# Peptides against a protein of PDB entry 4XPM, part 182

Target 1, 160 residues: chain A of PDB entry 4XPM
Amino acid sequence: VMLHSKNVKGFLENTLKPYDLHSVDFKTSSLQSSMIITATNGGILSYATSNNDVPKNSINEINSVNNLKMMSLLIKDKWSEDENDTEEQHSNSCYPVEIDSFKTKIYTYEMEDLHTCVAQIPNSDLLLLFIAEGSFPYGLLVIKIERAMRELTDLFGYKL
Target 2, 67 residues: chain B of PDB entry 4XPM
Amino acid sequence: DIKGTIAFDTHGNVIESTGVGSQRIEDIGDLSKVTLDAEGFAQVQGDSLLVHLYKRNDITLAVYTSA

## One batch from the design tools (peptide; made by RFdiffusion4, then SolubleMPNN)

Design b2_p27_4_s4
Fold by OpenDDE base, seed 4:
Structure b2_p27_4_s4 (fold): chain B 160 residues (1-160), chain C 67 residues (1-67), chain A 27 residues (1-27)
Amino acid sequence: as target 1 above (160 residues)
Amino acid sequence: as target 2 above (67 residues)
Amino acid sequence: SLTREELRELHDKLLEEILSQSKVSRP
């Protein structure tokens, strides 16, 4: 059963929160964006962004949404290529993970000055996508998306 | 007297970096090859800093000190 | 100087912070 869109939106908004690691005095920025997209076409099903200071229906809002669409498509294309490339799956940019006996992969991609990571929600036609500033470490970003994906069990096996 | 830290995963990607560690990310290549003892510890003498290593749960923490 | 115990403790605190701050509520 598909989750209510409002609940998914709220979940993605919660993933935006930054890290503040007091033990070593290290802090990150918030994620720029968090998205669930289709693995087939890169279409955005749900998204959240930390840039909330944009008036509704303004030109800036339109541009920001269009930028997300562009990014999602580009990342989906790279993901699709890598899923058919054994060598890329063995690079340090690919993290095989297992969640509740389901296998999936987390990929990290540098997109211009941004750090991104994407993972297929297990056994589904959906991808979870995080976009962060270039200062956000990849190792930490991978942990973040893995832990977030563990909470999306209701979407495991979802087919379009 | 910690001068900085680097934490990195099994793929050599940074989890966090602080202080002098932020300027020594390239050290991960060598640090990842260091043989740890049975308890997961090692020490590596650098140029002017001592690096203390500890690995558990697939996370290696490197702490830079003067001694 | 930094002892093994202090290093282990620092690692444990770091790990705990990462995991706790990575937790989000199920939608």
Scores: peptide ipSAE 0.776, ipTM 0.960, DockQ to the pose 0.852
Fold by OpenDDE base, seed 5:
Formats: sequence, structure tokens, C-alpha cells
Structure b2_p27_4_s4 (fold): chain B 160 residues (1-160), chain C 67 residues (1-67), chain A 27 residues (1-27)
Amino acid sequence: as target 1 above (160 residues)
Amino acid sequence: as target 2 above (67 residues)
Amino acid sequence: SLTREELRELHDKLLEEILSQSKVSRP
């Protein structure tokens, strides 16, 4: 199956949706952003954001995109460090998971006042990255990214 | 008479919290150490509230009640 | 009061909601 940029963008947009858990009357906000970035340099290959109120080509848009670039780079750097640190891989901020016999890890990171989680798409040079408000609980964020990543089998093994 | 809930994973991270549970996230440290019975249940008396615990599929649900 | 059955049911409903709302269509 051929991968199309529009399909990936649409997928990331769909991951932004919030939770509304009626059983316990718990609601979250939408994700602030969802991205696929390179594990090598933290470059953004695709992204979606819940903030659509920024005019195109405005100073605010430029600042927001630059902010995403900075966050992606910082998170990639932290991820790279942790992937080479046995102690960090055994912390409560690291979730080893297996998808279709492929092993990967989900990491949670505090980014300023935001809650983030990142995971390497199995056997690939790509990372899936969710950024949420601080009110979005980490345990739920981990479940969200795991379930989303399971749908990206076409990207498994993708090398740059 | 549920006063609140906390759900948390095996890493002690919150999945959801409501009511009084939202103000007692620190309880997870102690709740995670509670010995559950063979069916995954336990009860813990904490101050004025009773905590009902049930764990399955690596998710622990704590429900706070007055009795 | 809260029975075991009610607690189990609440847990099951919560889990089902989480998993259902975590589902995203394959691109």
C-alpha cells in the first residue's frame, strides 16, 4: 500500500480528538498537536494542530510552526538520550510495547506545562509525537499513542 | 454514593480522575501497594472515605465512597 | 454502598470507552 502525505495528515488530525468517558464523567481537551518526525534530526514530516484560529502567513503562524519545530527537536534529543540510557528505559516514564511482534517504547515527557509522549514507529526512522495540555493524564496519553501507532503498519520499517 | 474515582496504570500514572479522586492523586502510591484478592478486589479505609479497588487488564480503578 | 459487581461493571465500561475512543482509522 502506497503512503500518501494527505492520508497521514488526515490520520494525525483524527488523533487530536478528546476523550469523553461517560462512565466516570471524565473529559479531556483535544491534543494540541500530533506529529510524525524523523528520529535522526527531529524534522517534522507531518503534523496536525487543534488551533486553527491562526491566519496563514501571519506572524502567529510562523511562531507556532517554529515552536513545533523546537519542541520536536527537543523531544527527539531527549528520546535519543533515553534510547541510549538503560536507567531511563526502566523508569516509569518508559513503556515497552509490542505491536505485531515488533518491539518499541513509549516515553512520556514534561515539556514546560505540556504533557507529551513519543514513540518510535517500529523498526523505522520515524517517531510519533503527541502534545497535550497538562491536564491530560499521562496514563491515558500512553494508551492513546499506542492505539494510534498500531494503525501505522504501513510505516513499520520505514527508513530515511 | 460515589464521591470520586481514580484509574491508574501499572506505572502509577493516572488514566482518569474525578471528584475527590482528583484531589487525591498522591494516594496512588499507597493504593498500588494494596494486596488484591484472587478476583482483583480490595477495600481500604482512608480518613473519612472508603476506597474500593478493582484491577483487571493492567488498569486499577479506585472508587471513593462514604461507606 | 458499592458492590463488587457494580465496581467490576464500572471498570469494564471505562475500559471499553477508553479503547473505543482510542481507535483511529488506518491512513
Scores: peptide ipSAE 0.777, ipTM 0.960, DockQ to the pose 0.853
Fold by OpenDDE base, seed 3:
Order: sequence, then C-alpha cells, then structure tokens
Structure b2_p27_4_s4 (fold): chain B 160 residues (1-160), chain C 67 residues (1-67), chain A 27 residues (1-27)
Amino acid sequence: as target 1 above (160 residues)
Amino acid sequence: as target 2 above (67 residues)
Amino acid sequence: SLTREELRELHDKLLEEILSQSKVSRP
C-alpha cells in the first residue's frame, strides 16, 4: 500500500476542524497544528496549520516552521522518555488504546500554554501529533487523535 | 433548569464544560469517586446545586441544576 | 427538574456529536 504526500497533507488539514457540540452548547477552536513526525528523530514528514495568515517565504513563515520543528523534537523526546518510564505510562496523561488489534498509547503534554497530544501510529516509526490552544480540553483532544488514528491504517507498520 | 455541565473521561480529564461547570472543574476529583447505580446514575448535592451523574461508554456527564 | 431519560438522552446526543465530529476520511 502506497500513500501519497498530498493525501496525507489533506488528511491532516481535515483534522484541524473544531468541535461544535450543540447538545451542551460547547465549542472549541481549531487545532493549531497537526503533524506526522518520525519517532526516531522527531522530523516532520507532513503537517497542517490553521494559521495561514503569514505570507509565503516570509521571515515569519520561516520562524513558524522552525517553531513547529522545535516543538516536534521536544515532544518526541518527551515521548521517548515516557515510553521507557513505567510510572509515566500509568499516569493520567497516558491512554493505552487498541486499534484493530494493534496496541498504542496516547500521551498528553502541556507545552507552555498549549495543549498537545501525541500517539505512535501502531507498529510504526511514526507519531501523530496534535497541538491545540490551552482552552482545548485534554479529554476531547484524546478522543480526537484516537479517532483520527483509526483512519491511518495504511501507515500501520510503516518503518523508516 | 440546567446551570452547567461537565463531561470527563476515566482519567479525570475534561471532555467539555459549560456554565457553572466551567468554574467547578475541581469537582471531577470527587465526582469520579461517586458510586453509580446499576443503570449508571447518581445524584450528589453540592452547596446550592444538585449534580446529576450519568456514565456510559467511559464518559461521565455531570449536569448541574438548582434542584 | 431533570429526569433520568433526559440525562441519558443528553449524554447520548453528546457522545454522538463527539464521535461524528471526530470522523475524518482516510487519506
């Protein structure tokens, strides 16, 4: 099975959409960013951002991309540490999940004033990473990334 | 009359909060320990508000009312 | 002022909204 970069980019863009829960009159903002990164080096393979107001090739765009690179690396490092820490895996910030008989974990991390969650795509060298504003509830963010992960079956088992 | 809501998961993390619920996130610690009946319901009296609890599919919904 | 049926219905509606709005198409 082959996945095209364009298809992955479009998928990540679709994950940015906010919630509008009319039943209880609750709304969220859009995700700030959605990324697929390598579990090995934290390198960004694909990303989408809701902040598209920056002119292309501007210094501000370069800074924003560099910021994403920094965040992805930091989160990858934290994830790597937690994957080797039994205590962290039993904290309320870790959600063991099973998708199509594959086991993985979803971690939530506070990054300055941002709410983030990251999960290893099952049996792969890839991580899915969501970055949201601090007002985005962690419980809802976890559901969002879990459901998104279920649609990435073509990446299950992907090795670099 | 609903004054607010809190929905939270089995880890105690917020799924959503509205109204007075948004100001009572700290209640989750106690609400998560409430024993639910066989159908998944409970009621807890807190100060001037009554909290109605219902849990299914690992999501607990707390609804705050005046009575 | 809130029946069990109303509470259950509210929960079910909330759950359905969350799940439906969490759905994205496969790439």
Scores: peptide ipSAE 0.777, ipTM 0.961, DockQ to the pose 0.848
Fold by OpenDDE base, seed 1:
Structure b2_p27_4_s4 (fold): chain B 160 residues (1-160), chain C 67 residues (1-67), chain A 27 residues (1-27)
Amino acid sequence: as target 1 above (160 residues)
Amino acid sequence: as target 2 above (67 residues)
Amino acid sequence: SLTREELRELHDKLLEEILSQSKVSRP
């Protein structure tokens, strides 16, 4: 089945939804952004943002996209460094996971006041990236991205 | 009565925190070292609160109570 | 006070909520 860009966009939009854990009366904000980027250059292939107040084709939208581009590049660079650093891979900011016999890693990164989480889609040249407010707990963010990534099997093994 | 909660993963990262737990995130360091019984439970007496621990599926839940 | 059963139940509910709300449909 062909994976259309529109479908990916919709998927990313769905990942933005917050948690509302009634059992303990804990709520999160929505993710600020959710992206699929290239592991090679940090280029954005698809993205979704919770800020829908920005008119299309506006200067503010352009600035927002530019900001995402910068963040994606920085996170890609950090991810690349960590993938070549055994010490970082054994830190508490790295979560080795296995999905359907595919191994990957989830990294958490503090970006200014934001909490970010990134993971290589298994055996691919793509990264899934979540950006959240600083109040979004890392442990929960990791669970979120892992579960989301499990649904991207069509992208497993994707090479640019 | 429950005064707050902290849930954390095996890396010591917060999953959720509420009530007094939100102000005691630093407790995770000590709580993660507590030896649980065969059923996954433990209790730790804090300063003025009792912490009830239960771990399953790599998620530890700490519940703070007055007694 | 908090019984073991109550604590276990709370944990189970929390886990269920997390996993349930972490579910997204495949694109």
Scores: peptide ipSAE 0.777, ipTM 0.961, DockQ to the pose 0.846

Design b2_p27_5_s1 (from b2_p27_5, 12 letters changed)
Fold by OpenDDE base, seed 1:
Structure b2_p27_5_s1 (fold): chain B 160 residues (1-160), chain C 67 residues (1-67), chain A 27 residues (1-27)
Amino acid sequence: as target 1 above (160 residues)
Amino acid sequence: as target 2 above (67 residues)
Amino acid sequence: MSSKYTDINEELDKFLKEGLEAIKKKF
């Protein structure tokens, strides 16, 4: 299956949407960023950000992308370490999940004042990464990324 | 009257919090250990608040009310 | 590739609503 950049980008943009749980008067902010990155190098294959006020080809856009690159690399490194650490895999920051008979893990990481969540797309060389404000609860972030992964079946088994 | 809520998962991580619940995230540790009845309910007395628990599908909802 | 993303906002909100009602009924 050929990855269509526009389709992936659009999907990631949709994942930015906040939760509005009006039954309990709880509302989140939008995700700051949503990305698909390589598990090998932390390279960004596709991304979406909630900050749409940055003009294209501006210095601010470049800086934003550079920041995302740095974060993706750091998170990839942490993820890689945890995938080789049984203790971390049994922490409350790791959620083993099964999607359509494929096993994967969801990890939560605090990055400075941000809440992040990352998961390997099942049987692939790709990671799905959500970056949110610190006010975004981890439990909710996990639910969000799990549901997102369930919609990425076309990427299951994708190898670089 | 409801003073706040906390919903949390089996890992003890917050799903949502409102009202006084937002200031009592530390309660999750104790609330997660509460034995629920066959229908998934429990009531726990706090300092000045009652905590009503409901668990279904691995999500626990805690509702804080006045005693 | 599907660009569909199913928002679970309604599902979770429904759960919370039902939980609140269940608690109200129980206690």
Scores: peptide ipSAE 0.670, ipTM 0.935, DockQ to the pose 0.853
Fold by OpenDDE base, seed 3:
Structure b2_p27_5_s1 (fold): chain B 160 residues (1-160), chain C 67 residues (1-67), chain A 27 residues (1-27)
Amino acid sequence: as target 1 above (160 residues)
Amino acid sequence: as target 2 above (67 residues)
Amino acid sequence: MSSKYTDINEELDKFLKEGLEAIKKKF
């Protein structure tokens, strides 16, 4: 099964939605960004951002895109290091999970004042990456990305 | 009356926090070590507040009350 | 791409609601 770029983009945009837990007086902000990047080079294949106030092709847009590229590369590098580090895989920042009999890991990373989490899409060369404000709890962020990955079965096993 | 809540996962990371719970995130370390009964409940006295614990499906909910 | 993702919020909220009620019943 193949996923078209348009379908992926729309899905990522949908993941930006905040949590509103009305049973308790708790609501989050929207995710700042949601991305699918390559595990090999950290290149962005698709992305969505909640900041759509920047004019298209403006210098501010270019700067924002470049910032996303930088963050994705840094997170990919950190992820790669942790995948080869037993201690990091046993830290509270690593969540081993199983989705449809496929094993993967979710990592949480602090990026300056931002909360991020990243996970390899099962059996693929792709990473799903969420970037949120510092007020977004890590435990909730992990739940969010785990549930999102369960909806990306078409990308399971995707190799570059 | 409920003064606040904290929900946290098995890694001690916050899922949600409200009220006084938002100011007591440091309690998670101790709360995670509390022995629950067979139904997944516990009650812990924390300074002036009482903490009611419920755990199911690897999520612990802590509810803070005055009594 | 699946519309099922929209139900994630409700699942967690339901858990919290049930937990609150369970605590109220227990204590």
Scores: peptide ipSAE 0.668, ipTM 0.935, DockQ to the pose 0.614
Fold by OpenDDE base, seed 4:
Structure b2_p27_5_s1 (fold): chain B 160 residues (1-160), chain C 67 residues (1-67), chain A 27 residues (1-27)
Amino acid sequence: as target 1 above (160 residues)
Amino acid sequence: as target 2 above (67 residues)
Amino acid sequence: MSSKYTDINEELDKFLKEGLEAIKKKF
């Protein structure tokens, strides 16, 4: 059963939450953005962003959405290239993972001053995409997206 | 007296860093090659700091101390 | 849909805490 759009949006909003590892006095910022996009065209199906202080239909909101569209397209293109490049799949920027017997890969990409990671939802035409500030460590970002992926079982196998 | 920490994964990417560890991310290359004992521990002498290593579940924790 | 990121955060923090204690005991 496909998740309702509102439920997906709420889930993505929850993924924005930062880590607070007080045992070592380490804290992260919130994710800037969390998105589900199509693997075919990089189209945004659902998204959440941490900068919510933007009036509806304002020029700033439009610019923010357009920026997300640009980022999603760029990352989708890079992901597509890497999925057809054996060398890139063996770099330290690629994490093969298995979730409930489904295999997928997590890629980390530096985009300007931002840290991003993307993963194909297992056996689907969808990608999960996290965008964070440059101070957000890649290893932690990978853990975050891997754990998020485990909660999206309803989307496993989803085809466009 | 802990001076800092680094936690990193099997790809050498940082999970967290604090204190002097934040300024020694380049140490991960060498630390990842250190042979651990049967319980997952090791101790490495640095330039002026001692590094204590613990690895479990594919995560390595490095703790920097003066002694 | 409720996420489990609170639990994830606590799990990782717990690991770090236990690691620090283990190192302290070992050395």
Scores: peptide ipSAE 0.666, ipTM 0.934, DockQ to the pose 0.604
Fold by OpenDDE base, seed 5:
Structure b2_p27_5_s1 (fold): chain B 160 residues (1-160), chain C 67 residues (1-67), chain A 27 residues (1-27)
Amino acid sequence: as target 1 above (160 residues)
Amino acid sequence: as target 2 above (67 residues)
Amino acid sequence: MSSKYTDINEELDKFLKEGLEAIKKKF
């Protein structure tokens, strides 16, 4: 099954769903946003947000989109720096993973009061980015993004 | 009875926390250093609470009890 | 159609449940 733009948007929307670990009575909020961005310039190719209460073409919508653009750019820049920094790659904020024999890394970043994680889609010019509230634990966020990447094999090797 | 839980990964990052565990995230540093038995279990006395550890597949579960 | 996304919610919850039971049995 080929992943097209509509399919990507729907996939990202699905990643927003919260966790409910009822065995220990632990619940999370939904992700604030889920995005696929370019590793080169941090441009947003596709995104989903849990905030659906903003009217279209409103000043609030413009501000929210602009905020996403800013966050994506900042995270891309930090990711780029870390990919060229051996020390950062050995920190507890970096998770080397292997998916279908492709190696990639998951990074966790504090963005203001938000918890974020980002990972390069294997062998591609694309990054998958999750943004959550500060109450969303990093360990769980890492697991979430790893599992999500395993479903994006159609984007493996995608070059701009 | 269970007073709380913490689950954490090999990087010491939280996966989940409940009850008193949510207030004792700092315990992960020490808990991660505890030697487990051959079955992946350990028991540690922490102040007034007892901590029961179980590790499998790179995830450690800590359960806090009064006894 | 919605894109397929297999999350670990059930898997992780199962682990936690099994861990709790294992601890209860062990101690």
Scores: peptide ipSAE 0.669, ipTM 0.934, DockQ to the pose 0.663

Design b2_p27_5_s2 (from b2_p27_5, 10 letters changed)
Fold by OpenDDE base, seed 4:
Structure b2_p27_5_s2 (fold): chain B 160 residues (1-160), chain C 67 residues (1-67), chain A 27 residues (1-27)
Amino acid sequence: as target 1 above (160 residues)
Amino acid sequence: as target 2 above (67 residues)
Amino acid sequence: MSSKFNDITKELDEFIKEGLEAIEKKF
């Protein structure tokens, strides 16, 4: 059964939730954004943001969406470059992972003062993208996106 | 007598940090090179603090103590 | 969905608790 748009959107919204540990005094902020974009053009297929206090069709909403479009394009371009650069794939910013016998890579990118993480959904033309504040640790962000991809098996092999 | 913690992955990236650990992220470079015993433990002498290491499943926990 | 995804906090807490206890016992 393929995921419908509503189901994907709801899942992305769920990924925004912060972490609050009780074993030690550690907590994170919510993700700023969670998106599924095309690997070809960086087009946004689905997204969720923590900035929900924006009136519909307002200038602020338009600006926020435009900002997401800009970020998605920039990250897609960087990802595309790295996928064709063996040196970048061997940096500590690249995590080779295997999910259900499918291989993919997780990349961490610093964008201005934000921490971002992107990964190709296995065998697909889609990228999963997380955008967080600079205080969000990269190691935790990588764990987060890996676990998220494991929940998106219906999108494995999705081609445009 | 814990003064702080750092948990980090095999790439040297932080998973969590607390207390003095949050101010000593640069220690990960050296801590990642420490040879652990057969059970995944090590103790490293810092400047004024001791660092206790525990590694399991590719995650290293560093615990900072005064002694 | 999100069953395994939502376990991250629990798993991290369990790991940290395990590590803290193990370190205390070791040293």
Scores: peptide ipSAE 0.703, ipTM 0.948, DockQ to the pose 0.538
Fold by OpenDDE base, seed 3:
Structure b2_p27_5_s2 (fold): chain B 160 residues (1-160), chain C 67 residues (1-67), chain A 27 residues (1-27)
Amino acid sequence: as target 1 above (160 residues)
Amino acid sequence: as target 2 above (67 residues)
Amino acid sequence: MSSKFNDITKELDEFIKEGLEAIEKKF
């Protein structure tokens, strides 16, 4: 079954949800943004944001979207550089993972005061990107994006 | 009595933290180097607090207690 | 599509609970 655009959007919105543990007193904020972007140009194919208080077609909305476009491009560029850098791939900010016999890598990046995490959807031209507040721990962010990718099997092997 | 916790992965990145653990994230560097016993446990004196370690499936839980 | 994804909280809680109990038993 192929994921349609509306299904992807809905899933990304679901990924925004925070965590609230009961074993210990620990909770997170919602993700600021969740995106699927192209690995080639950093173009946004689908996205979700936690703050939807901005009126449609407003200047604030345009600025918000433009900011997401900028961040996606910057992260894509950083990702591209690291994919060609053996040293960066062996740093603590890189997690090699295998999903259903497909290999990929998860990277964590600090973007100003934000915590970001990006991973190539296996065998595809797509990247999954999470943007969170600085209070969101990286280890948990990595777990989150890894599990999210496992739900996007329909996008495995997707080529532009 | 538990004063706080830190859970972290093999890369030294935090998964969760509570209590005094949230203020001692820098301890992960040293805690990650501690040799665990065959069952995945260790006990380390950290500052004035005692740190109990439990590791399973590449996740380490550090529990800070008094005494 | 999202059911397994939403199990992270449960799995983490179970791990932490297991660890806390194991530590209490060990020490």
Scores: peptide ipSAE 0.702, ipTM 0.948, DockQ to the pose 0.544
Fold by OpenDDE base, seed 5:
Structure b2_p27_5_s2 (fold): chain B 160 residues (1-160), chain C 67 residues (1-67), chain A 27 residues (1-27)
Amino acid sequence: as target 1 above (160 residues)
Amino acid sequence: as target 2 above (67 residues)
Amino acid sequence: MSSKFNDITKELDEFIKEGLEAIEKKF
């Protein structure tokens, strides 16, 4: 099945869902946002947000989108810097992973009070980006984004 | 009786935490250095609580108990 | 929508349950 834009959007919306364990009393919040952005310019190709209380095309929605754009640019820039810095690639905030014989890296970045995680979709010009509240643990966020990338094989090798 | 838990990865980042574990995330630094036995277990005496460790597939579970 | 992505909760629960039981038996 070919992954179309609407399918990607739906998948990103699915990634927002929180975790509620039953083995122990542990529950997370929903992700604040889930995005696919360009690695070149940080442009948003697709996104989902948990905040549905803001009417579309409202000033608040515009401000929210603008905030996402700014965050995507900042994270893209940080990611780009780290990809050119061997020291940062060996920090605890970098997780080298292999998916279907493709190597990529997952980075965790704290942005103000938010926990973020970003990873290059294998062999592509695209980044997958999760933004969560500070209460969302990084270890779980990393697992989440890794599993998400495994579902985006249609985007592997996508070049702009 | 279990007072709390912490699950963490090889980078020392939390996967889940409950109870007193949620208030002792800083313990991961020391817990990650604990030598496990051949079966992946260890027991460490904390300040007032006992910590039981279980590791499998690069994930460590720490269980805090009173004894 | 059902996908392997949604199995994370199940896998974590299984791991934690396994660990709790194993610890209980060990100590």
Scores: peptide ipSAE 0.705, ipTM 0.948, DockQ to the pose 0.506
Fold by OpenDDE base, seed 1:
Structure b2_p27_5_s2 (fold): chain B 160 residues (1-160), chain C 67 residues (1-67), chain A 27 residues (1-27)
Amino acid sequence: as target 1 above (160 residues)
Amino acid sequence: as target 2 above (67 residues)
Amino acid sequence: MSSKFNDITKELDEFIKEGLEAIEKKF
């Protein structure tokens, strides 16, 4: 089934869901944001946010979107730098992964008090970006984004 | 008797933490260097706690118990 | 699809449970 824009949005919304373990007393907050952005310009193609209390077309919504745009751009820039930096690619903040014979990398970035994770959708001009609170563990965030990418096979190879 | 847990990956990043484990994230640096037995286990004496390690599929679970 | 994605919680719980049990048996 083709992943339409609405399907992508819905999936991103699904990625916001927190984890609540039962084996041990551990639970996370919801992701603050989940986005698909362009690797070239950091432009947001699709996004979901946990802040659903913002009315549509309100100034607060505009401000929140603007904030996402800024974060997206900053993270894209950092990602671009790291993709051209061998040292950064060998740091503990970089996870080389292979999905369906496609190689990609997952990066973790601390943005102020937030924990972020970004990964290039395999063979595409797109990045998947998760933004979480600082309490969200990076290791779990990495697992989350890797698993998410595995569900976005329709976007593999997407070129702008 | 379990006082807390930490699960962490091969990069030393936390997957989950509970109890005293949440306050001992800095232990990961040392725990990651512990040599495990053939079955993936180790026991490390901490300050006042014992740390039991179990590693499988590149994830290490550290369980803190009373010494 | 997102079914596989939603299995993370279950997988983690299973891992932790297995680890706890294994540790209990070992020590």
Scores: peptide ipSAE 0.704, ipTM 0.948, DockQ to the pose 0.543

